# Peptides against a protein of PDB entry 5VVV, part 39

Target 1, 276 residues: chain A of PDB entry 5VVV
Amino acid sequence: FLCGVVEGFYGRPWVMEQRKELFRRLQKWELNTYLYAPKDDYKHRMFWREMYSVEEAEQLMTLISAAREYEIEFIYAISPGLDITFSNPKEVSTLKRKLDQVSQFGCRSFALLFDDIDHNMCAADKEVFSSFAHAQVSITNEIYQYLGEPETFLFCPTEYCGTFCYPNVSQSPYLRTVGEKLLPGIEVLWTGPKVVSKEIPVESIEEVSKIIKRAPVIWDNIHANDYDQKRLFLGPYKGRSTELIPRLKGVLTNPNCEFEANYVAIHTLATWYKSN
Target 2, 276 residues: chain A of PDB entry 5VVV as posed
Amino acid sequence: FLCGVVEGFYGRPWVMEQRKELFRRLQKWELNTYLYAPKDDYKHRMFWREMYSVEEAEQLMTLISAAREYEIEFIYAISPGLDITFSNPKEVSTLKRKLDQVSQFGCRSFALLFDNIDHNMCAADKEVFSSFAHAQVSITNEIYQYLGEPETFLFCPTEYCGTFCYPNVSQSPYLRTVGEKLLPGIEVLWTGPKVVSKEIPVESIEEVSKIIKRAPVIWDNIHANDYDQKRLFLGPYKGRSTELIPRLKGVLTNPNCEFEANYVAIHTLATWYKSN

## One batch from the design tools (peptide; made by RFdiffusion4, then SolubleMPNN)

Design b1_p11_7_s2 (from b1_p11_7, 6 letters changed)
Fold by OpenDDE base, seed 1:
Structure b1_p11_7_s2 (fold): chain B 276 residues (1-276), chain A 11 residues (1-11)
Amino acid sequence: as target 1 above (276 residues)
Amino acid sequence: SEVHKRMQEAA
């Protein structure tokens, strides 16, 4: 069971010292996972093709080493979906080389994210792939196999919540293709009925699990504030039954942008997880 | 904007 934090918000990323302090807190609270997915990290999303510099490499190696020191699984995410051409072998090779570099930093766990992108393929991809889901699954499976089938590999779908599913969760052709074609060792991220789910009913997890043919990892936006920087979510982790735990592969909370605001959010997630 | 997708559901 993956339990911890995803740094998955828009806005200023956390500094390396905040991330190290997070790992210490995660270990102390018997949480086990950190997903590196900061939307405004240039080489994560907007400039995903760019290799890390020597200085950036030293910082990431130090961060990955700190995660290992605190027994926290460091998952490196990349979000190529803004401008990748899935049918272009050079794009696939560029993605492979980027993940090879991160593997050299000592990273062993990875995520490929297709959240917050347009549900459209370019003309070249439409000639090769029958749908957007087929293009995403093809590259995800190829990357997963290329990396030697790492123990932890995550996929974030473009339809990552109930409200983004067309026509709905149980009938989505996109999620059906993901469930049928995504390799079984790849985990699927999900935010619940909404992007920001006030509640995640057990029945809603049973519905999505049936179509994706696996238990999801919850990307939990309950404490996310990147959509309204005038608000801080200081309340406890709530609106999730402990009956979800045996029906999930994990829970990763995406909390407030302000690192110092997240003590209650993360501590109460840990209490929830231990109450099962 | 992408932030707009999260904002549209939180509104």
Scores: peptide ipSAE 0.157, ipTM 0.840, DockQ to the pose 0.443
Fold by OpenDDE base, seed 2:
Structure b1_p11_7_s2 (fold): chain B 276 residues (1-276), chain A 11 residues (1-11)
Amino acid sequence: as target 1 above (276 residues)
Amino acid sequence: SEVHKRMQEAA
C-alpha cells in the first residue's frame, strides 16, 4: 500500500530541504511514499525533454538518497503530454533517455502523468493510434518494459476523476482502453469523483476499479490549494472511509503549496491509514 | 486548457 505525499501542485515547488524534512515526517508517521510531480518544475513538464544539468543531477541524487535514508519510496514523475508526439520514435527515445538519467540518480520508481492536457492528438498520432488512450497506453507500456518493469510504476490518466470521464466513469472508452491495454503491473492514479473530492465513496472506487481492472492509487487533492493562493486547507484528512484501504493500492495526498501548512493534512492521513 | 478545468472544478 503506497501512502504519503504527491508534490503535484502548480506554483513554486518545494525546496530540497523541505522535501528532506517531508521524508523525515513521513517516516516518523509510518508513511512510505513520495511522488515527485511538481507541475512548475521545468524539466518535469514544460521542458520534459531536457536532461538535468550536473548541478540538478547532484541535487536529485541527494534527494533520492535522502528518501532512501528515511525508507521513503521516491517515485519520479514526468508529464510529457503537453507536446509529445506519441508516434515519433525520437520522442519515445528522448523520454527513455530522460528516465535513464533519473535511474542513474538511483531512482527505481516512476510515473507517467497525462493529467491536465488536451485530448487532441496530432495528425501523425491519429494515423498510428486508434485513440488518445491507445497512444498513452502504448508509450506507457513501452517505457515500463524499457525500464525493466520497475516494482512501482504509475500512470495518471487524462480522465483522472469522475467529472473528467466521458460520458461517465463506467462507460468511458478512454478508461476502458486503459484498463484493457495498460500492463497489469502499472498502477493507475485516480482523484475520486472530482478534481477536489469532498468525499470519495467506496462505490466510486469500486466503479473505477472495475473499468481500469485494478485497485487505483488515490491522488488526493483534498488539501490542494494551488487553485487559490489565499486559502489554506488546514483541516484533517476526512470524507474517505477506512473501508477504502483494502480497495486501493495507495493514497498520495497533494497538499497545500505552503509546506508549513501541511502538518495536519499529512498527520491525519497517517492516522487514517493506521486506523484500518 | 485542462488547467482551467482543474481551477474551475476546484473553485
Scores: peptide ipSAE 0.155, ipTM 0.841, DockQ to the pose 0.478
Fold by OpenDDE base, seed 4:
Structure b1_p11_7_s2 (fold): chain B 276 residues (1-276), chain A 11 residues (1-11)
Amino acid sequence: as target 1 above (276 residues)
Amino acid sequence: SEVHKRMQEAA
């Protein structure tokens, strides 16, 4: 069971010292996972093709080593979906080289994110792939196999919540393709019925699990505030039955952008997890 | 919801 934090918000990423402090807190609270997915890290999303500099490499190596010191699984995410051509072998090779570099930093767990992108493929991809889901699954499977089938590999679908599914969760052709074609060792991220789910009913997890053919990892936006920087979500982790725990592969909370605001959010997630 | 549009508009 993956339980911890995703740094998955828009806005200023956390500094390396905040991330190390997070790892100390995660260990202390018996949480085990950190997903590196800051939307405004240029080399994560907008410039995903760009290799890390020597200085950036040293920082990431130090961060990954710190995660290991605190027994926290460091998952490196990349979001190539803004401008990748899935059918272009050069794009696939560029993505491989980027993840090879991160593997050299001592990272062993990875994620491919296709959240918050347009559903439209370019003309070249439409000639090769039957759908957008087929294109995403093809590259995800290829990268997963290329990396030697790492123990933890995550996929974030473009339809990552109930409100983004067309026509709905159980009838989505996109999620059907993901469930049928994504390799079984790849985990699927999900935010519940909404992007920001006030509640995640058990029945909603059973519905998505059936179509994706696996238990999801919850990307939990309950404490996310990137959509309204004038608000802080200081309340407890709530609206999730502990009956979800045996039906999930994990829960990763995407909390407030302000690192200092997240004590209650993360601590109460840990209490929830240990209450089962 | 308006929140979903804002997250997509921030992308």
Scores: peptide ipSAE 0.094, ipTM 0.806, DockQ to the pose 0.212
Fold by OpenDDE base, seed 5:
Structure b1_p11_7_s2 (fold): chain B 276 residues (1-276), chain A 11 residues (1-11)
Amino acid sequence: as target 1 above (276 residues)
Amino acid sequence: SEVHKRMQEAA
C-alpha cells in the first residue's frame, strides 16, 4: 500500500530542505511514499525534453538519497502530454533518455502523467493510434518495459476523475482502453468523483476499479489549494472510509502549496491509514 | 489555464 504525499500542485515548488523535512515527517508517521510531480518544475512538464544540468542532477541525487535514508519510496513523475507526438520515435527516445538520466540518480520508481491536457491527438498520431488512450497506453507500456518493469510505475489518465469521464466512469471508452491495454504491473492514479473530491464513496472506487481492471492509487486533492491561493485547507483528512484501504493500491495526498500548512493534513492521513 | 479546470469544479 502506497501512503504519503504527492507534490502535485501548480505554483512555487517546495525547496529541497522542505522535501527532506517532509521525508522525516513521513517516516515518523509511518508513511512510505513521495511522488515528485510539481507542475511548475520546468523539466517535469513544460520542458520535459530537457536533461537536468550537473547542478540539478546533484540536487536530485541528494534528494533521492535523503528519501532512501528515511525509507521513503521516491517516485519521479514526468508530464510529457502538453506537446508530445506519441507516434514520433524521436519523442519516445527523448523520454527514454530523460528517464535514464533520472535512473542514474538512483531513482527506481516512476510515473507518466497525462492529467490536465487537451483530449486531442495531432494528425500524425491519428494515423497511427485508434484513440488518445491507445497512444498514451502504447508509450506508457513501452517506457515501463524499457525501464525493466520497475516495482512501482504509475500512470495518470487524462480522465483522472468521475467528472472528466465521457460519458461516465463505467462507460468511458478511454478508461476501458486503459484497463484492457495498460500492462497489469502499472498502477493508475485517480482523484475520486471530482478533481477535488469532498467525499470518495466505496462504490465509486468499485466502479473505477472494474473498468481499469485494478485497484487505483488515490491522488487526493482534499487539501490542495493551488486553485484558490486565498484559502488554506487546515482540516483533518476526512470523507474517506477506512473501508477504502483494502480496495486501493495507495493514497497520496496533494496538499496546500504552503509547506508549513500541511502538518494536520499529513498527520491525519497517517492516523486514517493506521486505523485499519 | 489548467488551474481553471480545477477552479471550475471547486466553484
Scores: peptide ipSAE 0.152, ipTM 0.837, DockQ to the pose 0.435

Design b1_p11_7_s3 (from b1_p11_7, 5 letters changed)
Fold by OpenDDE base, seed 1:
Structure b1_p11_7_s3 (fold): chain B 276 residues (1-276), chain A 11 residues (1-11)
Amino acid sequence: as target 1 above (276 residues)
Amino acid sequence: SEVYERMKEAA
């Protein structure tokens, strides 16, 4: 069971010292996972093709080493979906080379994210792939196999919540393709019925699990504030029955942008997890 | 919620 934090918000990423402090807190609270997915980290999303510099490499190696010191699984995410051409072998090779570099930093766990992108393929991809889901699954499976089938590999679908599913969760052709064609060793991220789910009913997890043919990892936006930085979400982790735990592969909370605001959010997630 | 969802869809 993956339980911890995803740094997955828009806005200023956390500094390296905040991330190290997070790892110490995660260990203390018996949480085990950190997903590196900061939207405004340039080489994560907007400039995903760009290799890390020597200085950036040193910082990431230090961060990954710190995660290992605190027995936290460091998952490196990349979001190429803004401008990748799935059918272009050069794009696939560029993605492979980027993940090879991160593997050399000592990273062993990875995520490929297709959240917050247009549903339309370019003309070249439409000639090769029968749907957007087929294009995403093809590259995800290829990357997963290329990396030697790492123990932890995550996929974030473009339809990552109930409100984004067309026509709905149980009938989505996109999620059906993901469930049928995504390799079984790849985990699927999900935010619940909504992007920011006030509640995640057990029945909603049973519905999505059936179509994706696996238990999801919850990307939980309950404490996310990147959509309204005038608000801080200081309340406890709630609206999730402990009956979800045996029906999930994990829960990763995407909390407030302000690192110092997240004590209650993360601590109460840990209490929830240990209450089962 | 809705503003966040619309912001995500417009990205």
Scores: peptide ipSAE 0.064, ipTM 0.789, DockQ to the pose 0.164
Fold by OpenDDE base, seed 2:
Structure b1_p11_7_s3 (fold): chain B 276 residues (1-276), chain A 11 residues (1-11)
Amino acid sequence: as target 1 above (276 residues)
Amino acid sequence: SEVYERMKEAA
């Protein structure tokens, strides 16, 4: 069971010292996972093709080493979906080289994120792939296999919550394709009924699990505040039954942008997780 | 950005 934090918000990423402090807290609270997915880290998303510099590599190596020191699984995410051409072998090769570089930093767990992108494929991809889901699954499977089928590999769907599913969760052709064609060793991220789900009912997890043919990892935006920086979500982790735990592969909270605001959010997630 | 508007509408 993956339980911890996704740094998945828009806005200023956490500094390396905050991330190390996070790992210390995660270990102390018996949480086990950190997903590196900062939206405004330019080499994570907008410039995903760009290799890390020597200095950036040293920082990431240090960060990954710190995660290991605290027995936290460091999952490196990349979000190529803004401008990747899925059918272009050069793009696939570029993605492979980027993940090879991160593998050299000592990273062993990875994620491909296709959240918050347009549902339209370019003309070249439309000639090769039957749908956007087919394109995403194809590259995801290829990357997963290329990396030697790492123990933890995550996929974030474009339809990552109920409100983004067309026509709905159980009937989504996109999620059906993901469920049918995504290799079984790849985990699927899910956010619940909404982008910010006040509650995640058990039935909603059973519904999505059926179509994706696996237990999801929750990307939980309950404490996310990147959409309204004037608000801080200081309340407890709530609206998730502990009955979800046996039905999930994990829970990763995407908390407030302000690192210092997240004590209650993360601590109460840990309490929730240990209450099962 | 359009992303932020989607987040607000879906929240």
Scores: peptide ipSAE 0.065, ipTM 0.812, DockQ to the pose 0.657
Fold by OpenDDE base, seed 4:
Structure b1_p11_7_s3 (fold): chain B 276 residues (1-276), chain A 11 residues (1-11)
Amino acid sequence: as target 1 above (276 residues)
Amino acid sequence: SEVYERMKEAA
């Protein structure tokens, strides 16, 4: 069971010292996972093709080493979906080289994110792939196999919540393709019925699990404030039955942008997780 | 949240 934090918000990323403090807190609270997915880290999303500099490499190596010191699984995410051509072997090779670099930093767990992108394929991809889901699954499977089938590999679908599913969760052709074609060792991220789910009913998890043919990892936006940085979400982790725990592969909370605001959010997630 | 959806669509 993956339980911890995703740094997955828009806005200023956390500094390295905040991330190290996070790892210490995660260990203390018996949580085990950090997903590196800061939307405004330019080499994560906007410039995903760009290799890390020597200085950036040293920082990431130090961060990954710190995660290991605190027995926290460091998952590196990349979001190539803004402008990748899925059918272009050069794009696939560029993605491979980027993840090879990160693997050299000592990273062993990875994620491909296709959240917050247009549902359109370019003309070249339409000639090769039957749908957008087929294109995403093809590259995800290829990268997963290329990396030697790492123990933890995550996929974030474009339809990552109930409200983004067309026509709905159980009838989505996109999620059906993901469920049928995504390799079984790849985990699927999900935010619940909504992007920011006030509640995640058990029945909603059973519904999505059936179509994706696996238990999801919850990307939980309950404490996310990137959409309204004038608000801080200081309340406890709530609206999730402990009956979800045996039906999930994990829960990763995407909390407030302000690192200092997240004590209650993360601590109460840990209490929730240990209450089962 | 509609604000979150709009923020994501504008990115």
Scores: peptide ipSAE 0.060, ipTM 0.787, DockQ to the pose 0.166
Fold by OpenDDE base, seed 3:
Structure b1_p11_7_s3 (fold): chain B 276 residues (1-276), chain A 11 residues (1-11)
Amino acid sequence: as target 1 above (276 residues)
Amino acid sequence: SEVYERMKEAA
C-alpha cells in the first residue's frame, strides 16, 4: 500500500530542503511514499525533453538518497503529454533517455502522467493509434518494459476522475482501453468522483476498479489549493472510509502549495491509514 | 493552461 504525498500542484515547487523535511515527517508518521510531480518544474512537464544539468543531477541524486535514508519510496513522475508525438520514435527515445538519466540518479520508481491535457491526438498519431488511450498505453507499456518493469510504476490517465470520464466511469471507452491494454504491473492514479473529491465512496472505487481492472492509487486533492490561492484547507483527511484501504493500491495526498500548511493534512492521512 | 482552468471548474 503506497501512502504519502504527491508534490503534484501548480505553482512554485518545494525546495530540496522542504522535500527532505517532508521525508523526515513521512518516516515519523510511518508513511512510505513521495511522488515527485511538480507541474511547474520545467523539466518535469514544459521541457520534459531536456536532460538535467550537472547541478540539477546532483540535487536530484541527493534528494533520492535522502528519500532512501528515510525509507521513503521516491517516485519520479514525468508529464510529456502537452506536446509529445506518441507515434514518433524519436520522442519515445527522448523520453527513454530522460528516464535513463533519472535511473542513474538512483531512482527505481516512476510515473507517466497524462493529466491536464487535451484528448485530441495530432494527425500523425491518428494514423498510428485507434484512440488517445491506445497512444498513451502504448508508450507507457514500452517505457515500463524498457525500464525493466520497475516494482512501482504509475500511470495518470487523462480521465483521472469521474467528472472527466465520457460518457461516465463505467462506460468510458478511454478507461476501458486503459484497463484492457495497460500492463497489469502498472498502477493507475485516480482523484475520485471529482478533481477535488469532498467524498470518495467505496462504490465509486469499485466502479473505477472494474473498468481499469485493478485497484487505483488515489491522488487525493482534498488539501490542494493551487486552483484557488485564497483557499487554505487545514481540516483533517476525511470523507474517505477506511473500507477504501483494502480496495486501493495507495493514497497520495496532493496538499497545499505552502509546505508549512500541511502538518494536519499529512498527519491525519497517517492516522487514517493506521486506523484500519 | 486552458486545461488547468477546466480543472478549476471541475474542482
Scores: peptide ipSAE 0.057, ipTM 0.808, DockQ to the pose 0.700

Design b1_p11_7_s4 (from b1_p11_7, 6 letters changed)
Fold by OpenDDE base, seed 4:
Structure b1_p11_7_s4 (fold): chain B 276 residues (1-276), chain A 11 residues (1-11)
Amino acid sequence: as target 1 above (276 residues)
Amino acid sequence: SEVYERMKKAA
């Protein structure tokens, strides 16, 4: 069971010292996972093709080493979906080289994120792939196999919540393709019925699990404030039955942008997780 | 939240 934090918000990323402090807190609270997915890290999303500099490499190596010191699984995410051509072997090779660099930093767990992108394929991809889901699954499977089938590999679908599914969760052709074609060792991220789910009913997890043919990892936006940085979400982790735990592969909370605001959010997630 | 969904789709 993956339980911890995703740094997955828009806005200023956390500094390395905040991330190290996070790992210490995660260990202390018996949580085990950090997903590196800061939307405004330019080499994560906007410039995903760009290799890390020597200085950036040293920082990431130090961060990954710190995660290991605190027994926290460091998952490196990349979001190529803004402008990748899925059918172009050069794009696939560029993605491979980027993940090879990160693997050299000592990273062993990875994620491909296709959240918050247009549902349109370019003309070249339409000639090769039957749908957007087929294109995403093809590259995800290829990268997963290329990396030697790492123990933890995550996929974030473009339809990552109930409100983004067309026509709905159980009838989504996109999620059906993901469920049928995504390799079984790849985990699927999900935010619940909404992007920010006030509640995540058990029945909603059973519904999505059936179509994706696996238990999801919850990307939980309950404490996310990137959409309104004038608000801080200081309340406890709530609106999730502990009956979800045996029906999930994990829960990763995407909390407030302000690192200092997240004590209650993360601590109460840990209490929730240990209450089962 | 509709605001969050709009922000995410506009990025």
Scores: peptide ipSAE 0.085, ipTM 0.835, DockQ to the pose 0.164
Fold by OpenDDE base, seed 3:
Structure b1_p11_7_s4 (fold): chain B 276 residues (1-276), chain A 11 residues (1-11)
Amino acid sequence: as target 1 above (276 residues)
Amino acid sequence: SEVYERMKKAA
C-alpha cells in the first residue's frame, strides 16, 4: 500500500530542503511514498525533453538518496502529454533517455502523467493509434518494459476522475482501453468522483476498479489549494472510509502549496491509514 | 472543485 505525498500542484515547487524535511516527517508518521510531480518544474512538464544539468543531477541524486535514507519510496513523474507525438520514435527515444538519466540518479520508481491535457491527438498520431487512450497506453507499456518493469510504475489517465469520464466512469471507452491494454504491473492514479473529491465512496472505487481492472492509487486533492491562493486547507483527512484501504493500491495526498501548512493534512492521513 | 477543474484544464 503506497501512502504519502504527491508534490503535484501548480505553482512554485518545494525546495530540496523542504522535500528532505518531508521525508523525515513521512518516516516519523510511518508513511512510505513521495511522488515527485511538480507541475511548474520545467523539466517535469513544459521542457520534459531536456536532460538535467550537472547541478540539477547532483540535487536530484541527493534528494533520491535522502528519500532512501528515510525509507521513503521516491517516485519520479514526468508529464510529456502537452506536446509529445506518440507515434514519433524520436519522441519515445527522448523520453527513454530522460528516464535513463533519472535511473542513473538511483531512482527505481516512475510515473507517466497524462493529466490536464487536451483529448485530441495530432494528425500523425491519428494515423497510428485508434484512440488517445491507445496512444498513451502504447508509450506507457513501452517505457515500463524498457525500464525493466519497475516494482512501482504509475500512470495518470487524462480521465483521472468521475467528472472527466465520458459518458461516465463505467462506460468510458478511454478507461476501458486503459483497463484492457495497460500492463497489469502498472498502477493507475485516480482523484475520486471529482478533481477535488469532498467524499470518495466505496462504491465509486468499486466502479473505477472494475473498468481499469485494478485497484487505483488515489491522488487526493482534498488539501490542494493551487486553484485558490486565498484558500488554505487546514482540516483533517476525512470523507474517506477506512473500508477504502483494502480496495486501493495507495493514497498520495496532494497538499497545500505552502509546505508549512501541511502538518495536519499529512498527519491525519497517517492516522487514517493506521486506523485500519 | 469546479474552479480547480477549470484551472487544471486551462494549463
Scores: peptide ipSAE 0.075, ipTM 0.814, DockQ to the pose 0.163
Fold by OpenDDE base, seed 1:
Structure b1_p11_7_s4 (fold): chain B 276 residues (1-276), chain A 11 residues (1-11)
Amino acid sequence: as target 1 above (276 residues)
Amino acid sequence: SEVYERMKKAA
């Protein structure tokens, strides 16, 4: 069971010292996972093709080493979906080379994210792939196999919540293709019925699990504030039955942008997890 | 929230 934090918000990423302090807190609270997915980290999303510099490499190696010191699984995410051409072998090779570099930093766990992108393929991809889901699954499976089938590999679908599914969760052709064609060793990220789910009913997890043919990892936006920086979400982790735990592969909370605001959010997630 | 969902789709 993956339990911890995803740094998955828009806005200023956390500094390396905040991330190290997070790892210490995660270990203390018996949580085990950190997903590196900061939207405004340039080489994560907007400039995903760009290799890390020597200085950036040293920082990431130090961060990955710190995660290992605190027995936290460091998952490196990349979000190429803004401008990748799935049918272009050079784009696939560029993605492979980027993930090879991160593998050399000592990273062993990875995520490929297709959240917050347009549903339209370019003309070249439409000639090769029958749908957007087929294009995403093709590259995800290829990357997963290329990396030697790492123990932890995550996929974030473009339809990552109930409100994004067309026509709905159980009838989505996109999620059906993901469930049928995505390799079984790849985990699927999900935010519940909504992007910010006030509640995640057990029945809603049973519905999505059936179509994706696996238990999801929850990307939980309950404490996310990137959509309204005038608000801080200081309340406890709630609106999730402990009956979800045996029906999930994990829970990763995407909390407030302000690192110092997240004590209650993360601590109460840990209490929830240990209450089962 | 609807605001968050709209922001995410507009990116």
Scores: peptide ipSAE 0.091, ipTM 0.842, DockQ to the pose 0.162
Fold by OpenDDE base, seed 5:
Structure b1_p11_7_s4 (fold): chain B 276 residues (1-276), chain A 11 residues (1-11)
Amino acid sequence: as target 1 above (276 residues)
Amino acid sequence: SEVYERMKKAA
C-alpha cells in the first residue's frame, strides 16, 4: 500500500530542504511514499525533453538519497503530454533518455502523467493509434518494459476523475482501453468522483476499479489549494472511509502549496491509514 | 472543487 504525499500542485515547487523535512515527517508517521510531480518544474512538464544539468543532477541525487535514508519510496513523475507526438520514435527515445538519466540518480520508481492535457491527438498520431488512450498506453507500456518493469510504475489518465469521464466512469471508452491494454504491473492514479473530491465513496472506487481492472492509487486533492491561493485547507483528512484501504493500491495526498500548512493534512492521513 | 475543475479545463 502506497501512502504519503504527491508534490503535484501548480505554483512554486517545494525547495530541497522542505522535501527532506517531508521525508523525515513521513517516516515518523509511518508513511512510505513521495511522488515528485511539481507542475511548474520546467523539466517535469513544459520542457520534459530537457536533460538535467550537472547541478540539477546533484540536487536530485541528494534528494533521492535522502528519501532512501528515511525509507521513503521516491517516485519520479514526468508529464510529456502537452506536446509529445506519440507516434514519433524520436520522442519515445527522448523520453527513454530522460528516464535513464533519472535512473542513474538512483531512482527506481516512475510515473507517466497525462493529466490536464488536450484530448486531441495530432494528425500523425491519428494515423497510427485508434484513440488517445491507445497512444498513451502504447508509450506507457513501452517505457515500463524499457525500464525493466520497475516494482512501482504509475500512470495518470487524462480522465483521472469521475467528472472527466465520457460519458461516465463505467462506460468510458478511454478508461476501458486503459484497463484492457495497460500492462497489469502499472498502477493507475485517480482523484475520485471529482478533481477535488469532498468525499470518495466505496462504490465509486468499486466502479473505477472494475473498468481499469485494478485497484487505483488515489491522488487526493482534498487539501490542494493551487486553484485558490487565498485559501488554506487546514482541516483533517476526512470523507474517506477506512473501508477504502483494502480496495486501493495507495493514497498520495496533494496538499497545500505552502509547505508549513500541511502538518494536519499529512498527520491525519497517517492516522487514517493506521486505523485499518 | 468547481473552480479547480474550471481552471483545469481552461489550461
Scores: peptide ipSAE 0.081, ipTM 0.835, DockQ to the pose 0.162

